# Peptides against a protein of PDB entry 3NZW: the designs that were tried, part 26

Target 1, 212 residues: chain A of PDB entry 3NZW
Amino acid sequence: TTTLAFRFQGGIIVAVDSRATAGNWVASQTVKKVIEINPFLLGTMAGGAADCQFWETWLGSQCRLHELREKERISVAAASKILSNLVYQYKGAGLSMGTMICGYTRKEGPTIYYVDSDGTRLKGDIFCVGSGQTFAYGVLDSNYKWDLSVEDALYLGKRSILAAAHRDAYSGGSVNLYHVTEDGWIYHGNHDVGELFWKVKEEEGSFNNVIG
Target 2, 222 residues: chain B of PDB entry 3NZW
Amino acid sequence: QFNPYGDNGGTILGIAGEDFAVLAGDTRNITDYSINSRYEPKVFDCGDNIVMSANGFAADGDALVKRFKNSVKWYHFDHNDKKLSINSAARNIQHLLYGKRFFPYYVHTIIAGLDEDGKGAVYSFDPVGSYEREQCRAGGAAASLIMPFLDNQVNFKNQYEPGTNGKVKKPLKYLSVEEVIKLVRDSFTSATERHIQVGDGLEILIVTKDGVRKEFYELKRD

## One batch from the design tools (peptide; made by RFdiffusion4, then SolubleMPNN)

Design b1_p11_6_s1 (from b1_p11_6, 7 letters changed)
Fold by OpenDDE base, seed 1:
Structure b1_p11_6_s1 (fold): chain B 212 residues (1-212), chain C 222 residues (1-222), chain A 11 residues (1-11)
Amino acid sequence: as target 1 above (212 residues)
Amino acid sequence: as target 2 above (222 residues)
Amino acid sequence: APAPAVQEWYL
């Protein structure tokens, strides 16, 4: 898996691959690694597929309950804390989760929290999570600026996942891309790596390690 | 040291069509190199036009299917005989599987049916309850032999329009029930040739708006 | 622990 999220002047970009594996077996190329908790809040998945899918779905239910009880959407801080507290209760039981909770509230603005099954909870502007995270960081860190346009930011997110899909055997399939603003998240499509790779290579003159 | 898990072999396969779905399984049940049964069905009609198979360790598979069937029954009691939708069934099965997260059912679970729009649906589960809706999935002993074939023949992976120099993919289209049955039969006959845990018989459950139909075909018995 | 015939999926 490779997932990433970063804050910039235009909000938050979230980009993820779609491969699942079972050892050397490619289990799926089409897994949805982003949960749409509400129109303003996203969760990303890395690690055990069932652990992430089950508990982030549960998190969605908790967030909805908060909204019903408090007549206000839950904060990103509180949502991420709920998940963090839960996985911490299971510490030592063998859960495997590397997640990012990304969203927008009026109180917080655009916000990203990293939460993993070790009990780590971090607020930050840039995270890459998964087996391909270092490959994604290589591209992302080299090109990141706060002042990126929305178009450039979307491309950078997509391009970073593509780099990871290329180098990480456990990442691939497609890139799912999101832009989070004050008006909520916007889905920016599913981009098959098999097609995207050649397009990017041609347009950028990159990936010269591969002969077409 | 006691090993609580066994492996009873076998293979299952689900394919969704436009207005139908199929779930097929061989009828061989084995332990190690010994055939326990040449006809032990592992694909079940669970009611509400949902068919289910949990392939791997048969004791776990049977337990899971029984629990799901019971869940369907209670769903009717609690919700005025409302039909359980395939997506709700999938969520329910996730909870059944994940409820044993720390002592998993050693099975690959596939269900098939129709979604609320009448479109064919196949859902696949890992042993601990992650699930995905797909057009096709193979599970069990020969899944590694069959799944690449399905990638090619159902989802047309690595197929391109002639004369395009590999630049235009073969377009996706739904397969007819006849085409799907052919693919299922070819998959299982091929798997039987190359895997000792697959053979004897093939049972196919076909789900349409009119209900569940069963077909049976002989496989090699060697 | 015995290796299961079916493995869980990882992302």
Scores: peptide ipSAE 0.468, ipTM 0.801, DockQ to the pose 0.566; fails the geometry check
Fold by OpenDDE base, seed 3:
Structure b1_p11_6_s1 (fold): chain B 212 residues (1-212), chain C 222 residues (1-222), chain A 11 residues (1-11)
Amino acid sequence: as target 1 above (212 residues)
Amino acid sequence: as target 2 above (222 residues)
Amino acid sequence: APAPAVQEWYL
């Protein structure tokens, strides 16, 4: 898996691959690694598929309950804390989760929290999470700036996942791309790596390690 | 040391069509190199136009299916005989599986039915309850033999329009029930030839708006 | 208990 999220002047970009594996077996190329918790809040998934899917879905329920009880959308801080507290209760039990909770509230603005099954909870502007995270960071860090246009930011997110999909055997399939603003998240499509790779290679003159 | 898990072999396969879905399984049940049964059905009609199979350790599979059937029953009791939708069934099964996260059901689960729009639906589960809706899925002993075939023949992976120099993918299209049945039969006959844990019989459950139909075909009994 | 042959999916 490779997931990433970063803040920039235009909000948050979230980009993820779609491969699931079972050992050396490619279990799926079409897994949704982003949960749409609410129109303003996303969760990303890396690690055990069931752990992430189950508990982030559960998180969604908790977030909805918060809205019902408090008559206000849950903060990104609180949502991430709920998940963090949950996984911390299971510490040592063998959960495998590397998650990002990304969202927008009026109180917080665009916000990203990293939460993993070790109990780590971090607020930050840039995270890459998964087996391909280092590959994504290589591209993302090299090109990131706060003042990216929305278009450039979307491309950078997509391009970073593509790099990871290329180098990480456990990442691939497609890129799912999101842009989060004060108006909520916007889905920017599913981009098959098989097609995207060649397009990017041609347009950029990149990936010269591959002979086309 | 006590090993709570067995492996009863077999293979299952789900394919979704436009207005139907198919879930098929062989009827061979084995332990190690011994055939326990040549006809032990592992694909079940669970009601509400949902068919289910949990392939792997048969004891776990049977337990899971029974629990799900019971869940369907209670869903009716609690919700005025409302039909359980396939997506809700999938969520329920996730909870059944994940409820044993730390002592998992040793099974690959597939359900098939129609979604709320009447479109064919196949959901597959890992042993601990991750799930995905797919057009096709093979599970069990010969899944590794069949799944790539399904990728190619159902989803037309690695197929391109002739004369396009690989630039235009073969367009996706739904398969007819007849085409799907052919693919299922070819899958299982081929798997039977190459895998000792697959054979004896093939039972296919076809889900349409009119209900569940069963078909049976003989496989090699060697 | 040993891991089952039907392996958990990882992302």
Scores: peptide ipSAE 0.475, ipTM 0.815, DockQ to the pose 0.536; fails the geometry check
Fold by OpenDDE base, seed 4:
Structure b1_p11_6_s1 (fold): chain B 212 residues (1-212), chain C 222 residues (1-222), chain A 11 residues (1-11)
Amino acid sequence: as target 1 above (212 residues)
Amino acid sequence: as target 2 above (222 residues)
Amino acid sequence: APAPAVQEWYL
């Protein structure tokens, strides 16, 4: 898996691959690694598929309950804390989760929290999570600027996942791309890695390690 | 060291069509190298036009299916005989599986039915309850032999329009029930040739708006 | 003991 999220002047970009594996077996190329918790809040998935899917879905329920009780959307801080508290209770039980909780509230603005099954909870502007994270960071860190246009930011997110898909055997399939703004998240499509790779190679003159 | 799990072999396969879905399984049940039964069905009609199979350790599979059937029953009791939708069934099965997260059901679960729009639906689960809706899925012993075939023949992977130099993919289309049955039969006959845990019989459950139909075919009995 | 044939999906 490779997931990433970063803040920039235009909000948050979230990009993820779609491969699931079982050892050396490619279990799926079409897994949804982003949970749409609400129109303003996303969760990303890395690690055990069931752990992430189950508990992030559970998180969605908790977030909805918050809204019903408080008549206000849950903060990104609170949502991430709920998940963090939950996984911390299971510390040592063998949960495998690397997640980013990304969202927007009026109180916080665009916000990203990293939460993992070790109990780590971090607020930050840039995170890459998964087996391909270092490959994604290589591209993302080299090109990241706060002042990126929305178009450039979307491309950078997509391009970073593509780099990871190229180098990480456990990442691939497609890139799912999101832009989170004050008006909520916007889905920017599913981009097949096979098609995307050749397009990017041609347009950039990159990936010269591959001839054809 | 004691292993609480067994492996009863077998293979299952789900394919979704436009207005139907198919879930098939062989009827061989084995332990190690011994055939326990040549006809032990592992694909079940669970009611509400949902068919289910949990392949791997048969004791776990049977337990899971039984629990799900019971869940359907209670759903009717609690919700005025409301039909359980396939997506809701999938969520329910996730909870059944994940409820044993730390002592999992040793099974690959597939369900098939129709979604709320009347389109064929196949859902696949890992042992601990992650799930995905797909057009096709193979599970069990020969899944690694069959799944690539399904990628090619259902999802048309690595197929391109002739004369396009690989630039135009073969377009996706739904398969007819007859085409699906052919693919299922070819899959299982092929798997039987190469996997000792697959054979004897093939039972296919076809879900349509009119209900569940069963078909049976002989497989190699070696 | 041999690795289990049915295993958890990992992302």
Scores: peptide ipSAE 0.470, ipTM 0.811, DockQ to the pose 0.632; fails the geometry check
Fold by OpenDDE base, seed 5:
Structure b1_p11_6_s1 (fold): chain B 212 residues (1-212), chain C 222 residues (1-222), chain A 11 residues (1-11)
Amino acid sequence: as target 1 above (212 residues)
Amino acid sequence: as target 2 above (222 residues)
Amino acid sequence: APAPAVQEWYL
């Protein structure tokens, strides 16, 4: 898996691959590694598929309950804390989760929290999470700046996942791309790596380690 | 050392069509190199137009299916005989599986039915309850032999329009019931030839708006 | 532990 999220002047970009594996077996190329918790809040998945899917779905329920009780959308801080508290209670039980909770509230603005099964909870502007995270960071860190246009930011997110899909055997399939603003998240499509790679190579003159 | 799990072999396969879905399984049940039964059905009609199979350790599979059937029963009691939707069934099965997260059911689970729009639906589960809706999925012993075939023949992977220099993919389209049955039969006959844990018989459950139909075909009995 | 024949999915 490779997931990433970063804040910039235009909000948040979230980009993820779609491969699931079982050892050397490619279990799926079409897994949705972003859960749309509500129109303003996203969760990303890395690690055990069941652990992430089960508990992030549970998180969605908790967020909805918050909204019903408090008559206000849950904050990104609170949502991420609920998940963090949950996984911390299971510390040592063998959960495997690397998640990002990304969203917008009027109170917080665009916000990203990293939460993992070790109980770590971090607020930050840039995270890459998964087996391909270092490959994504290599591209993302080299090109990131706060003042990116929305177009450039979307491309950078997509391009960073593509780099990871290229180098990480456990990442691939497609890139799912999101832009989060004050008006909520916007889905920017599913980009098959098989097509995207050749397009990017041609347009950039990159990936010269591959002939074709 | 005590091993709580067995492996009863077999293979299952689900394919969704436009207005139907198919879930098929061989009827061989084995332990190690011994055939326990040449006809032990492992694909079940669970009511509400949902068919289910949990393939792997048969004791776990049977337990899971029994629990789900019971869940359907209670759903009717609690919700005035409301039909359980396939997506709700999938969520329920996730909870059944994940409830044993630390001593999992040793099975690969597939369900098939129609979604609320009347479209064919197949859901597959890992042993601990992650699930995904797909157009097709193979599970069990010969899944690694069948799934690549399904990628090519159901999802048209690596197929392109002639004369386009690989730039135009073969368009996705739904398969007819007849086409799906052909693919299922070819999948299982091929798997039977190459895997000792697959054979004897093939039972296919076809789900349509009119209900569940069963078809049976002989497989190699070696 | 479950045998590798039926393995959980990893992302």
Scores: peptide ipSAE 0.465, ipTM 0.807, DockQ to the pose 0.611; fails the geometry check

Design b1_p11_6_s2 (from b1_p11_6, 5 letters changed)
Fold by OpenDDE base, seed 1:
Structure b1_p11_6_s2 (fold): chain B 212 residues (1-212), chain C 222 residues (1-222), chain A 11 residues (1-11)
Amino acid sequence: as target 1 above (212 residues)
Amino acid sequence: as target 2 above (222 residues)
Amino acid sequence: SFPPSVQEWYL
């Protein structure tokens, strides 16, 4: 898996691959690694598929209950804390989760929290999470700046996942891309790596290690 | 050293069509190199036009299917005989599987039916309850032999329009029930040739708006 | 261990 999220002047970009593996077996190329918790809140998945899918779905329910009870959307801080508290209760039991909770509230603005099954909870502006995270960081860090246009930011997110899909055997399939603003998240499509790779290579003149 | 799990082999396969879905399984049940049964069905009609198979350790599979059937029963009791939708069934099965997260059912689970729009649906589960809706999925002993074939023949992977220099993919289209059945039969006959845990018989459950139909075909018995 | 078709999926 490779997931990433970063804050910039235009909000938050979230980009993820879609491969699931079982050992050396490609279990799926079409896994949804982003949960749409509400129109303003996203969760990303890395690690055990069932752990992430089950508990982030559960988190969604908790967030909805909060909204119903408090007549207000849950904060990103609180949502991430709920998940963090939950996984911490299971510390040592063998859960495998590397998650990002990304969203917007009026109180917080655009916000990203990293939460993993080790009990770590971090607020930050840039995270890459998964087996391909270092590959994604290589591209993302080299091109990131706060003042990116929305278009450039979307491309950078997509391009970073593509780099990871190229180098990480456990990442691939497609890139799912999101843009989060004050008006909520916007889905920016599913981009098959097989097609995206050649498109990017042609347009950038990159990936010259591959003969096409 | 005690091993709580057995492996009863077999293979299952689900394919969703436009207005139907198919879930098929061989009827061979084995332990190690011994055939326990040449006809032990592993694909079940669970009611509400949902068919289910949990392939791997048969004891776990049977237990899971029974629990799900019971869940369907109670769903009717609690909700005035409301039909359980396939997506709700999938969520329910996730909870059944994840409820044993730390001592999992040793099974690959596939269910098939129609979604609320009447379109074919196949859901696949890992042993601990992650699930995905897909157009096709193979599970069990020969899944590694069949799944690439399905990628090619159902999802048309690596197929391109002739004369386009690989620039135009073969378009996706739904397969007819006849085409699907043919693919299923070819998949299992091929798997039987190369895997000792697959054979004897093939049972295919076909779900349409009219209900569940069952077909049976002989496989090699060696 | 579980075979690929019967083991847990990892993201």
Scores: peptide ipSAE 0.507, ipTM 0.822, DockQ to the pose 0.837; fails the geometry check
Fold by OpenDDE base, seed 3:
Structure b1_p11_6_s2 (fold): chain B 212 residues (1-212), chain C 222 residues (1-222), chain A 11 residues (1-11)
Amino acid sequence: as target 1 above (212 residues)
Amino acid sequence: as target 2 above (222 residues)
Amino acid sequence: SFPPSVQEWYL
């Protein structure tokens, strides 16, 4: 898996691959590694597929309950804390989760929290999470600027996942791309890596380690 | 050291069509190199036009299917005989599986039916309850032999329009029930030839708006 | 541990 999220002047970009594996077996190329918790809040998934899918779905329910009880949307801080507290209760039990909770509230603005099954909870502007995270960081860190246009930011997110899909055997399939703004998240499509790779290679003159 | 798990072999396969879905399984049950049964059905009609199979350790599979059937029954009791949708069934099965996260059911689960729009639906589960809706999925002993075939023949992977220099993919289209049955039969006959844990019989459950029908075909008994 | 045919998915 490779997931990433970063804040910039235009909000948040979230990009993820779609491969699931079982050992050396490619279990799926079409896994949805982003949960749409509410129109303003996303969760990303890395690690055990069931752990992430189950508990982030559960988180969605908790966030909805918060909204019903408090008559306002849950903060990104609170949502991430709920998940963090939950996984911390299971510390040592063998959960495997690396997640980013990304969203917008009027109080917080665009916000990203990293939460993992070790009990780590971090607020930050840039995170890459998964087996391909270092590959994504290589591209993302090299090109990131706060002042990126929305178009450039979307491309950078997509391009970073593509780099990871290229180098990480456990990442691939497609890139799912999101843009989070004050008006909520916007899905920017599913981009098959097989097609995207050749397109990017041709347009950039990159990936010269591969002969077309 | 006590090992609570066994492996009873077998293979299952689900394919979704436009207005139907198919879930098939062989009827061989084995332990190691011994055939326990040549006819032990592992694909079940669970009601509400949902068919289910949990392949791997048969005891766990049977337990899971039984629990799900019971869940369907209680759903009717609690919701005025409302039909359980296939997506809700999938969510329920996730909870059944994940409820044993730390002592998992030793199975690969597939369900098939129609979604709320009447379109064919196949959901597959890992042992601990991650699930995905797909057009096709093979599970069990010969899954590694069949799944790539399904990628090619159902999802048309690595197929391109002639004369396009590989630039135009073969367009996706739904397969007819007859085409799907042919693919299922070819899958299992081929798997039987190359895998000792697959054989004896093939039972296919076909789900349409009119209900569930069953077809049976002989496989090699070697 | 699970056999290859029955194994947890990892992301």
Scores: peptide ipSAE 0.519, ipTM 0.833, DockQ to the pose 0.740; fails the geometry check
Fold by OpenDDE base, seed 2:
Structure b1_p11_6_s2 (fold): chain B 212 residues (1-212), chain C 222 residues (1-222), chain A 11 residues (1-11)
Amino acid sequence: as target 1 above (212 residues)
Amino acid sequence: as target 2 above (222 residues)
Amino acid sequence: SFPPSVQEWYL
């Protein structure tokens, strides 16, 4: 898996691959590694598929309950804290989760929290999470600026996942791309890695390690 | 050293059509190199137009299916005989599986039916309850032999329009029930040739708006 | 661990 999220002047970009594996077996190329908790809040998945899917779905329910009880959307800080508290209760039990909770509230603005099954909870501007995270960081860190245009930011997110898909055997399939603003998240499509690779190679003159 | 799990072999396969879905499984049940049964059905009609199979360790599979059937029964009791939707069934099965997260059911689970729009639906589960809706899925012993075939023949992977120099993919389209049955039969006959844990018989459950139909075909018995 | 045909998925 490779997931990433970063803050910039235009909000948050979230980009993820879609491969699941079982050992050397490619279990799926079409896994949805982003949960849409509400129109303003996203969760990303890396690690055990069932652990992530089950508990992030559970988190969605908790966020909805908060909204019903308090008559306002849950903060990104509170949502991420609920998840971190939950996984901490299972510390040592063998859960495997690397998650990002990304969203916008009027109180917080655009916000990203990293939460993993070790109980780590971090607020930050840039995170890459998964087996391909270092490959994504290589591209992302090299090109990231706060002042990126929305178009350039979207491309950078997509391009970083593509780099990870190229080098990480456990990442691939497609890129799912999101832009989060004060008006909520916007889905920017599913981009098949096979098609995207050749397009990017041609347009950039990159990936010259591969002969076309 | 005690091992609580067994492996009873077999293979299952689900394919969703436009207005139907199929779930198929061989009828061979084995332990190690011995055939326990040449006809032990592993695909079940669970009611509400949902068919289910949990392939791997048969004791776990049977337990899971029994629990799900019971869940359907209680759903009717609690909700005035409301039909359980396939998506709700999938969520319920996730909870059944994940409820044993630390002592999992040793099975690959597939369910098939129609979604609320009447479209064919196949859901696949790992042993601990992650699930995905897919157009097709193979599970069990010969899944690695069948799934690539389905990628090619159901999802048309690596197929391009002639004369386009590989620039235009073969368009996705739904297959007819007859075409799907052909693919299922070809999948299992091929798997039987190359895998000792697959064979004897093939049972196919076809789900349409009119209910569940069963078909049976002989497979090699060697 | 489970055999590949009956194995938990990892992302």
Scores: peptide ipSAE 0.519, ipTM 0.832, DockQ to the pose 0.753; fails the geometry check
Fold by OpenDDE base, seed 5:
Formats: structure tokens, C-alpha cells, sequence
Structure b1_p11_6_s2 (fold): chain B 212 residues (1-212), chain C 222 residues (1-222), chain A 11 residues (1-11)
């Protein structure tokens, strides 16, 4: 898996691959590693598929309950804390989760929290999470600026996942791309890596380690 | 050391069409190299136009299917005989599986039916309850032999329009029930040739708006 | 341990 999220002047970009594996077996190339909790809040998945899917769905329920009780959307801080508290209670039980909770509230603005099964909870501007995270960071860190245009930011997110898909055997399939703004998240499509790779190579003159 | 799990082999396969879905399984049940039964059905009609199979350790599979059937029963009691939708069934099965997260059911689960729009639906589960809706999925002993074939013949992977220099993919389209049955039969006959845990018989459950029908075909018995 | 065909999925 490779997931990433970063804050910039235009909000948040979230980009993820779609491969699931079972050892050397490619279990799926079409896994949805972003859960749309509500129109303003996203969760990303890395680690055990069942652990992430089950508990992030549970998180969605908790967020909805908050909204019903408090008559206000839950904050990104509170949502991420609920998940963090939950996984911390299971510490040592063998859960495997690397998640990002990304969203927008009027109180917080665009916000990203990293939460993992070790009990770590971090707020930050840039995170890459998964077996391909170092490959994504290589591209993302080299090109990131706060002042990126929305177009450039979307491309950078997509391009960073592509780099990871290229080098990480456990990442691939497609890139799912999101832009989070004050008006909520916007889905920017599913980009098949097989097609995207050659397109990017041609347009950039990159990936020269591959002949084609 | 004590191993609480057995492995009864077999293979299952689901394919969704436009207005139908199929779930198929061989009828061989084995332990190690011994055939326990040449006709032990493992694909079940669970009611509400949902068919289910949990392939791997048969004791776990049977337990899971029984629990789900019971869940359907209680759903009717609690919700005025409302039909359980396939997506709700999938969520319920996730909870059944994940409820044993730390002593999992030793199974690969597939269900098939129609979604609320009347479109064919196949859901696949790992042993601990992650699930995905797909157009097709093979599970069990010969899944590694069948799944690449399904990628090519159901999802048209690596197929391109002639004369386009590989620039235009073969368009996705739904297969007819006849085409799907042919693919299922070819999949299992091929798997039977190459895997000792697959054979004897093939039972196919076809789900349409008119209900569930069953077809049976002989497989090699060696 | 689970056989490859019945393994948990990892992302």
C-alpha cells in the first residue's frame, strides 16, 4: 500500500493506490483504500484490510452519532482521537493499521491526522503511509510547496503514488485521488497505473529506467 | 502442536452479470489426500435471493453459513419480513467474521445476488472480514489457477481493440448467463485437471429476479 | 497458518 495526504493553500490532497496482497499473491487491484466518512471527512487505509475496513467503518458510525447528539459535525481532531483511543485499547492484540483522518471543519480548517495501531496520533501537513511511503516521499518532498495550484497539487499527489506503484511491489492497481476543500471532498477519479505510467513517462520524459 | 483447523479443499467461483449472478462450487470434500465425499454441496441458498459459500475448513464454513442463515431469520423477525439486501448481507457477514478476528474462520467467503437496482452482485471476504464487491472472484484451492483466467475473460484484462497499437482497451460489457455458465464450466474443468482438491461435481446457483435455480455438472472423479 | 488461498488481505 501507498497512501498520502498533504495540506496546501488550496486545502488537502489525498491519493492512494488500490492493491491488496496476500503474500506474493495480488489479492485485488481495485480495493478502495479511502473511506468517505462524511462529505467533509476521509479516512485512508494501510495494513490489515479487515482491521482498517472494520474500524474505520465503525469510526464512521461514531462520527454520525456525534453529529446526531451534538447537532454539529465532529472535528477532525475528535474523530482521529476516537480511532486512536480504540486502537490503543487493542495494543498488543495484533491489529495492523496505518491511517490518515483528513477533513475540513470551520473550527480547524483543513486538517490531517495520522493514526496507527501502535497508538501514535500525529497532526501534520504531509504524510505518506504504507510499504511504498518512502518512494512517495521521494517525489512529494522534492516538489511540495504550500503555494501549489490545485491542479499542480492534484498532479503531485497522483505522481507520488505512481512512483510508489512503480517501485513497491505491494502497491499498484490504480490511483484514487481526492481534493478536500471548505465545501467538502471532491473525488478526482480512478487512474489506472498501467495507463498512467506511460502517459506520465511520455509527458515528463521520466521513468527512463524503463524502455518503451 | 495442536492445529484447530482442517482443510477440506474445494474451489468456489462467483460472477456477476447485468441482471443475474452465479456462485459455483465443486462438490469434492477432502482431507489431506483422501476424498471424504464426492458430493458435498458447499454453495447454499440462504433466502432473500442470496447465495453463499465459505470455502476452506468445512466445519468453519458450515458454522458461518448457519450463523448467516440465522441472521436472515432474525432480520425478518425484527424488521417485519423485510428483504435483506445484498449489501446489508455483506456488512452482516463482515461482523460475523470479524467477531472471530482473533480465532478466525478458516474460510474464503463469497456471496452472490442482486443489488437494490436489480444488478448482479458478488461480494468476497477474507477470513477476518474485509470485503469487496467485484464482478468476479475465485476462492479456495484452485483460486490461483482460475482468477487470472477470470481477469482475462470477465474483465477483459490485457485485451485491446485490434489495430489500435494497444491504445484502446477492449470495452467492458456484461456477459450473458450462457456465456458465464460456459466460463464457469471451463474454469472448473481446467482446475480439476491441475488440482487434486477439485473435482467430482460442479454445482452452480444462478440468481435472477425470479429466484435461485441450480445446475449440476459432472467433473472428473480421479 | 493459512494457505495462500485463504490468507488475510494486506494493504
Amino acid sequence: as target 1 above (212 residues)
Amino acid sequence: as target 2 above (222 residues)
Amino acid sequence: SFPPSVQEWYL
Scores: peptide ipSAE 0.513, ipTM 0.825, DockQ to the pose 0.765; fails the geometry check

